# Peptides against a protein of PDB entry 4ASU, part 47

Target 1, 270 residues: chain A of PDB entry 4ASU
Amino acid sequence: ATLKDITRRLKSIKNIQKITKSMKMVAAAKYARAERELKPARVYGVGSLALYEKADIKTPEDKKKHLIIGVSSDRGLCGAIHSSVAKQMKSEAANLAAAGKEVKIIGVGDKIRSILHRTHSDQFLVTFKEVGRRPPTFGDASVIALELLNSGYEFDEGSIIFNRFRSVISYKTEEKPIFSLDTISSAESMSIYDDIDADVLRNYQEYSLANIIYYSLKESTTSEQSARMTAMDNASKNASEMIDKLTLTFNRTRQAVITKELIEIISGAA
Target 2, 83 residues: chain B of PDB entry 4ASU
Amino acid sequence: FTFASPTQVFFNSANVRQVDVPTQTGAFGILAAHVPTLQVLRPGLVVVHAEDGTTSKYFVSSGSVTVNADSSVQLLAEEAVTL

## One batch from the design tools (peptide; made by RFdiffusion4, then SolubleMPNN)

Design b1_p11_3_s2 (from b1_p11_3, 4 letters changed)
Fold by OpenDDE base, seed 1:
Structure b1_p11_3_s2 (fold): chain B 270 residues (1-270), chain C 83 residues (1-83), chain A 11 residues (1-11)
Amino acid sequence: as target 1 above (270 residues)
Amino acid sequence: as target 2 above (83 residues)
Amino acid sequence: SLSTTGNVTLT
């Protein structure tokens, strides 16, 4: 490689390193906020799931319609965040199909659609965009919940799949159940609950769904920002190593050029 | 007893004497061993009576309340503020 | 009732 080629490459890598360092700092700031906001969101979300656990709500085996909600974002450069969710969605869809169930998919975040559209396009009901630019709000979750409930798709059971935050270096893709109004109302365990009118139960379900979606968004966001911070750090380190290697190559090449020029001068060939 | 909004936790698995909640079907008090129920919150006043006699008041916008058979209660408000 | 105000959009 010529000195010019090495210089051009060095300049390019240095620019990339500046970008990745900047992105790391932005991700770090967003992560810190997301982690703080996740604390109450967990209490809120886990509280919403408590009914389903305590009442042991189960979907009858003869029910065939299953909804999968994959939660991610629109933004890339965050390692395996999107692929992990997509992988579990694929696995769940395959298992449900093997069990003779009808599977429909909702994607929260454009990246889920980007990964699954080719193989699962016929199963997609809707995809939500504008996820990840700003911290998720309860309003966002409410919009998603209402759209699902008003979509006209009569699911019997659903699964919400998202990345649960563990630490700055760890997340786990998890699944939580979603139940239809009919499944909740028909559950044997619900007989111990005081007479709940259909309107109350419907409204309760709206809140329950929104609560769970909100929780999943907060977990996903925290996981994503942490993963992005790590990815950008790794990219910056890789760039640094490459810069060091190229700098050494540049110095060696420069010395070789100088030596060659000196020899040409001494030999009278120049 | 758990009482939270999406952004704030007021009570987390706490023991309380009584919680008064505004529901769409009417306001009711949740005491120990209250019958299991599901309700939806209407805008109004939540009053928490602690075991030590302390009373705390909150305004909530909307949400849900769950009373389970094991006496656990989840009060989940969309918005809530301490009064 | 749930708020319908959010930033997410359908595609």
Scores: peptide ipSAE 0.412, ipTM 0.948, DockQ to the pose 0.863
Fold by OpenDDE base, seed 3:
Structure b1_p11_3_s2 (fold): chain B 270 residues (1-270), chain C 83 residues (1-83), chain A 11 residues (1-11)
Amino acid sequence: as target 1 above (270 residues)
Amino acid sequence: as target 2 above (83 residues)
Amino acid sequence: SLSTTGNVTLT
């Protein structure tokens, strides 16, 4: 490689390093906010899931329609955040199909669609975009919930798959159940609940779904920002190492060029 | 008893004497061993009566309330403020 | 009723 080539590469890597450092700082700020906002969101979301756990709501085995909601974002450069969700979605879809279930997919965030489009395009009901630029709001969750409920797909049971935040260095892809109104209404355990008007139950389901989606978005966002921060830190370190290596190569090459030129001068070989 | 909004937690697995909630079907008081029920909140006042006799008031916009068979209660408001 | 104000869009 010529000195010019090495210099050009050095400049390029230095620029990349600047970008990755900047992105790290942005991710760090977003992470700090997301973590603070996750605390109440977790209580809120877990509270919404309490019914399903306490009532032991189960979908009858004869029911075949299953919905998978994958939650991530539109934004890349966050390590395995998207691929982890997609991998679990694929696994779940395959398992359900093997069990004779009909599977439909909703993607929250464009990255899910990008990963699964080739293999699962026919199973997608809808994908949501504009996820990840701003912190998720309850309004976002409500939009997703309402769209799902109005999609016309009469699922019996569903799964929401998202990355649960553990720590700044750890997340885990998890699954939470989603039940249709009919499944909830028909559950034997629900018989002990006072007679609830159908309209009330429908509205309750809307809130329940929105709550769970909101929770998943908050978990996902926190995990994503943390992962991005880590990824950008690693990228910056890798760039630094490469800069050091290239700098050494540059210095060696420069010395070699000088030596060659001196020899040419001394030898009279122009 | 859990009472939270998406952005704030007011009670987390707390023991309370009574919670008065505004629902679409009417306001009702949740006491110990209340019959399990699912309700949707209407805009209005939530009143929490603590075991020590302290009463706290909140305004909620909308949301859900769940009373479970185990007497656990989840009050989940879209928006809530302390009054 | 759920708030419908959000930033997410359908594809």
Scores: peptide ipSAE 0.403, ipTM 0.948, DockQ to the pose 0.854
Fold by OpenDDE base, seed 2:
Structure b1_p11_3_s2 (fold): chain B 270 residues (1-270), chain C 83 residues (1-83), chain A 11 residues (1-11)
Amino acid sequence: as target 1 above (270 residues)
Amino acid sequence: as target 2 above (83 residues)
Amino acid sequence: SLSTTGNVTLT
């Protein structure tokens, strides 16, 4: 490579490093906010899931309609955040199909659609976009919940798949159950609950779904920002190493050019 | 007893004497060993009576209340403020 | 009632 070529590459990599460093700082700020907002959201979401665990709500085996909700975002450059959710969705869909279940899919975030649309187009009900630019709100979760409930798809049970935040360097793709009103009302364990008005139970289900979706969005956002911060840090380090290597190459090439010129002068081959 | 909004936690697995909640079917008090039930909140006042005799008041907009067989309670409000 | 105000949109 010529000195000019090396210089051009150095300039390009230095520019990339500046961009990745800037993106790291932005991701770090968003991560710090997301982590703070996740604390109450986790209590809220786990509280909503408590009924399902304590009442041991299960879907009867004769029920066949299953909904998968994959939660991610529209935003890239965050490592395996989207692919991990998509992989789990594919696995769950395949397992359910093998069990003779009908499977429909909802994508939260455009990246889910981007990954799965070609292979699972017939199973998609709807995709939500404009996810990840701003922190998720309870209003966002409510919109998603209401759209699902009004979609006309009468699922018996569902699975919400998202990345749960573990630490600044770790997330885990997890699944939480979603149950239909009929599944909840028909559960044997619910017999110990006082007579609940049907309208009350319906409203309760709306809140339950919104609560779980909100929780999943907050977990996903925190995981995503953390992963992006890590990815940008790694990119910046890799760029730094490449700059060092290219700088050495530049210096060696410069010396070689000087040596060649001296030899040409001495040999009279100028 | 757990009482939270999406943005704030007021109680997390706490032991309380009594919680008064405004529901769509009417206000009721949750005591120790209350029968399991599911309710939906209406806008109104939540009153928490602590074991030490202290009383705290909150305004809630909407949400859900779950009383489980194990006497655990989840009060999940869409919006809540301390009074 | 659930809030219906959000930023997410259908595709």
Scores: peptide ipSAE 0.412, ipTM 0.950, DockQ to the pose 0.857
Fold by OpenDDE base, seed 4:
Structure b1_p11_3_s2 (fold): chain B 270 residues (1-270), chain C 83 residues (1-83), chain A 11 residues (1-11)
Amino acid sequence: as target 1 above (270 residues)
Amino acid sequence: as target 2 above (83 residues)
Amino acid sequence: SLSTTGNVTLT
């Protein structure tokens, strides 16, 4: 490689390093906010899931329709965030299919669609975009919930798959259940609940779904920003190492050129 | 008793004497050993009566209320403010 | 009722 080639490459890598450092700082700021906002969101979301745990809601085996909601974002450069969710979705879909269930998929964030489109295109009901640029709001969750409920797909049970935040260096892909109104209403454990007006129950389900989706979005966002921060840090370090290597190569090459020129001068060789 | 909005937690697994909630079917008081129920909040006043006799008031916009068989209560409001 | 205001869009 010529000195010019090395110099060009050095410049390119230095520019990449600047970009990755900048992205790290942006991710760090977003992470800090996401973590703060996740605290109440967990209480809120876990509170919404309490019914399913306390009432031991189960879907009868004869029910065949299952919905998988994968939660991620539109944005890349965050390590294994999207692939982890997609992997879990694939596993869940395969398991459900093996159990004789009909599986439909909703992607929250364009990256889910990008990963699964080739293999699962026929199972996709809808994909939501404009996820991850701004912090998720309850309004976002409500839009998703309402669209799902109005989609015409009469699922019996669903699985919402998302990355749960553990720490700045750790997340875990998890699944939480979603139940249809009919499944909730027909659950034996629900018999102890006071006679609930059908309209009230429908509204309750809307809130329940929105709450769970909101929670999943907050967990996903926090995990994503943390992972992006780590990924950008790693990229910056890798760039630094490459810069060092190329700098050494440059120096050696420069010395060789100088030596050659000196020899040519001394030898009188043109 | 858990009372939260998406952005704020007011009570987290707390023991309270009574919670008055505004529901679409009317306001009702949640006492110890209240029958399990699912309700939807209407805009209105939530009143939390603590065991020590302290009363706290909140305005909620909408949301859900769950009273479980184990007497656990989840009050999940879309919007809530302390009054 | 649930808010219908959000940033997410259907594809």
Scores: peptide ipSAE 0.408, ipTM 0.950, DockQ to the pose 0.871

Design b1_p11_3_s3 (from b1_p11_3, 5 letters changed)
Fold by OpenDDE base, seed 3:
Structure b1_p11_3_s3 (fold): chain B 270 residues (1-270), chain C 83 residues (1-83), chain A 11 residues (1-11)
Amino acid sequence: as target 1 above (270 residues)
Amino acid sequence: as target 2 above (83 residues)
Amino acid sequence: SLSTSGNITLS
């Protein structure tokens, strides 16, 4: 490689390093906010899931329609955040199909769509974008929930798959159940609940779904920002190492060029 | 008893004497032995009666309330403020 | 009714 080539590469890597450092800082700020906002969101979301656990809501085996909601974002450069969700979605879809279930997929975030489009395009019910630029709001969750409920797909049971935040250096891809209104209403365990008007139940379902989706978005966002921060830190470190190596190469090459030129001068060789 | 909004937690697995909630079907008081039910909140006042006799008031916009068979209660409001 | 004020959109 010529000195010019090395210099060009050095410049490029230095620029990338600047970008990654900046992105790290941005991710760090977003992470800090996300982590703070996740605390109440967990209580809120877990509270919504309490019914399913306490009432032991189960889908009858004869029911075949299953929905998978994958929660991620539009933004890359965050390690395995998107691929982990997609991988679990694929696995779940395959398992359900093997069990004779009909599977439809909702993708939250363009990355999910992008990863699964080729292999699962026919299974997508709907996808959502504009995820990740701003912190998720309850309004965002409501949009997703209402779209699902109004989609016309009469699922019996579903799974929402997302990355649960553990720590700044750890997340885990997990799933939580979602149930249709019919499944909830028909559950034997629900017989002990006071008679509830159909309209009330429908509204309750809307809130329940929105609550769970909101929770998943908050978990996902926190996980994503922490992962991005880590990824950008690693990228910056890698760039630094490469810069050091290239700098050494540059210096060696420079000396070699000088030596060659001196020899040519001394030898009279043009 | 759990009472939270998406952004704030007011009660987390707390023991309370009574919670008065505004629902679409009417306001009702939730006591320890209240029958299991699912309700949707309407805009209005939530009143929490603590075991020590203290009473706290909140305004909620919308949301859901769940009374489970085990007497656990989840009051989940879209928006809530302390009064 | 749920608030629908959000930034997320269909793709």
Scores: peptide ipSAE 0.426, ipTM 0.950, DockQ to the pose 0.818
Fold by OpenDDE base, seed 2:
Structure b1_p11_3_s3 (fold): chain B 270 residues (1-270), chain C 83 residues (1-83), chain A 11 residues (1-11)
Amino acid sequence: as target 1 above (270 residues)
Amino acid sequence: as target 2 above (83 residues)
Amino acid sequence: SLSTSGNITLS
């Protein structure tokens, strides 16, 4: 490689490093906010899931319709955030199909659609975009919940798949259950609950769904920003190492050029 | 007793004496060993009576309330403010 | 009933 080539590469890598450092800072700021907002959201979401755990709500085996909601975002450069969710969605869909269940899919975030469109296009009910530019709100969750409830798809049970935040360096793809109104109302354990008005129960279900979706969005966002921060940090470090290597190569090449020129002068080959 | 909005936690697994909630079917008080029930909140006042005798008031816009068989309660409001 | 709106849209 000529000195000119090396210089060009150095300039390019230095520019990339500047970009990745800037992106890291942006991701760090967004992460800090997301983590702060996740704290109450987690209490809120876990509270909504408590009924399902305490009442041991289960879907009867004869029920066949299952919904999978995958939660991610529209934005890239965050490591395996999207692929991990998609992988688990595929696995769950395959397992359910093998069990004779009908599977439909909702994708939250354009990345889920992009990954699964070719292989699972017939199973998609709806996909959502404009996810990730701004922190998710309860209103966002409500939009998703209402769209599902108004879709006309009468699922018996569902699975919401998202990345749960563990720490700044760790997330885990997890699944939480979603139950239809009929499944909840027909559960044996619900017999101990007082007579509940059907309208009340319907409204309750709307809130439950929105609550769980909101929780998943907050977990996903925090995980994503953390992962992006880590990815940008790694990219910056890698760029730094390449800069060091290329700088060394540049210096060696420069010395070689000088030596060659001196030899040519001494030898009279000019 | 857990009381939270999407953006704020007021109580997290706390022991309280009584919680008064405004529901669509009418306001009711949740006491110890209340029968399990599911309710939806209407806009109104929530009053929390602590074990030490102190009372706290909140305004809620909407949401849900769950009373479980184990006496745990989840009050989840869409919006809530301390009064 | 849920009455809030958000920024998320159908793709």
Scores: peptide ipSAE 0.427, ipTM 0.951, DockQ to the pose 0.760
Fold by OpenDDE base, seed 4:
Structure b1_p11_3_s3 (fold): chain B 270 residues (1-270), chain C 83 residues (1-83), chain A 11 residues (1-11)
Amino acid sequence: as target 1 above (270 residues)
Amino acid sequence: as target 2 above (83 residues)
Amino acid sequence: SLSTSGNITLS
């Protein structure tokens, strides 16, 4: 490689490093906010899931329609955030299909669509975009919830798959259940609950779904920002190492060029 | 008793004496031995009566309330403010 | 009714 080539490469890598460092800082700021906002969101979301756990709502085996909601975002450069969710979705879909279930998919975030479009295009009910630029709001969750409920797809049970935040260096892809109105209303365990008006139950389900989706979005966002921060840090470090290596190569090459020129001068070949 | 909005937690697994909630079917009081029920909130006042006799008032916009068989209660409001 | 104000859109 010529000195010119090495210099060009050095310049390019240095520019990339500047970008990755900047992105790291941005991700760090977003992470800090996301983590703070996740605290109440967890209480809110876990509270909504409490019914399903306490009432031991189960879907009868004869029910065949299963919905998978994958939650991620539109934005890349965050490590395995999207692929982890997609992998879990694929696994779940395959398992359900093997069990004779009909599977439909909702993708939250364009990355889910991008990853699964080729293999699962026929199973998608709807996909959502414009996820990840701004912190998710309850309004965002409501949009998703209402779209699902108004889709006309009569699922019996669903799975919402998202990355749960554990720490700045750790997340885990998890699944939480979603139940249809019919499944909830027909559950044996619900017999202990007072006769609930059908309209009330329907509205309750809307909130329940929105709550769970909101929770998943907050977990996903926090995980994503943390992962992006880590990814950008790693990228910056890798760039630094490459810069060091290329700098050494540059210096060696420069010395060689000088030596060659001196030899040419001495030999009269110039 | 858990009372939260998406952005704020007011009570987290707390023991309270009574919670008055505004529901679409009417306001009702949740006591320790209240029967399990699912309700939807209407805009209105939530009143929390603590065991120590303290009363706190909140305005909620909408949401849900769950009373479980184990006497646990989840009050989840879309928006809530302390009054 | 749920608020539908948000940035998320259908793709």
Scores: peptide ipSAE 0.431, ipTM 0.953, DockQ to the pose 0.841
Fold by OpenDDE base, seed 1:
Structure b1_p11_3_s3 (fold): chain B 270 residues (1-270), chain C 83 residues (1-83), chain A 11 residues (1-11)
Amino acid sequence: as target 1 above (270 residues)
Amino acid sequence: as target 2 above (83 residues)
Amino acid sequence: SLSTSGNITLS
């Protein structure tokens, strides 16, 4: 490679490194906020799931309609955040199909759509975008919940799949259950609860769904920002290593050029 | 007793004497060993009576309240503020 | 009733 080629490459990599460093800092700031906001969100979300656990709500095996909600974002450059969710969605969909279930999918975040569209286009009910630019709000979760409930799709049970935050260096893709109004109302364990008005139960379900979605969004966001921070750090380090290597090559090449020129001068060669 | 909004936790698995909640079907007090129920919150006042006699008041916008058979209670408000 | 205010939209 010529000195000019090496210089061009060095400039390019240095520019990339500047971008990745900047992105790392942005991700770090977003991560710090997300982690703080995740604390109450967990209490809130886990609280919403308590009924299903305590009442041991189950869907009868003869029920056929299953909904999968995959939660990620629109933003890339965050390692395996999106692919992890998509992988588990595909696995769950395949398992359910093998069990004779009808599977429909909701994608939260444009990345889920982009990954699964070709293979699962017929199974998508709806996808959501504008996820990840700003921290998710309860309003965002409500939009998703209401869209699902008003879609007309009569699912029997569902699964929400998202990345749960573990630490700055670790997340785990997990699944939480979603139950239809009919499943909840018909559950044997619900008999111990006072007579619940149908309208009350419907409204309760709206909040329950929104709560769980909100929780999943907060977990996903925290995981994503942490993963992005790590990814950008790795990219910056890789760039740094390449810069060092190219700099050495540049110096060696420069010396070789100088030596060649000196030899040409001494030998009388033009 | 757990009382939280999406952004703030007021009580987390706490023991309280009584919680008064505003529901769409009417306000009611949750005492020890209250019958299991599901309710939806209406805008109004939540009053928490602690075991030590302290009373705390909150304004909530909407949400849900769950009373389970094991006496656990989840009060989940969309918005809540301390008064 | 749930609020429908948010940034997330249908794609």
Scores: peptide ipSAE 0.421, ipTM 0.949, DockQ to the pose 0.869

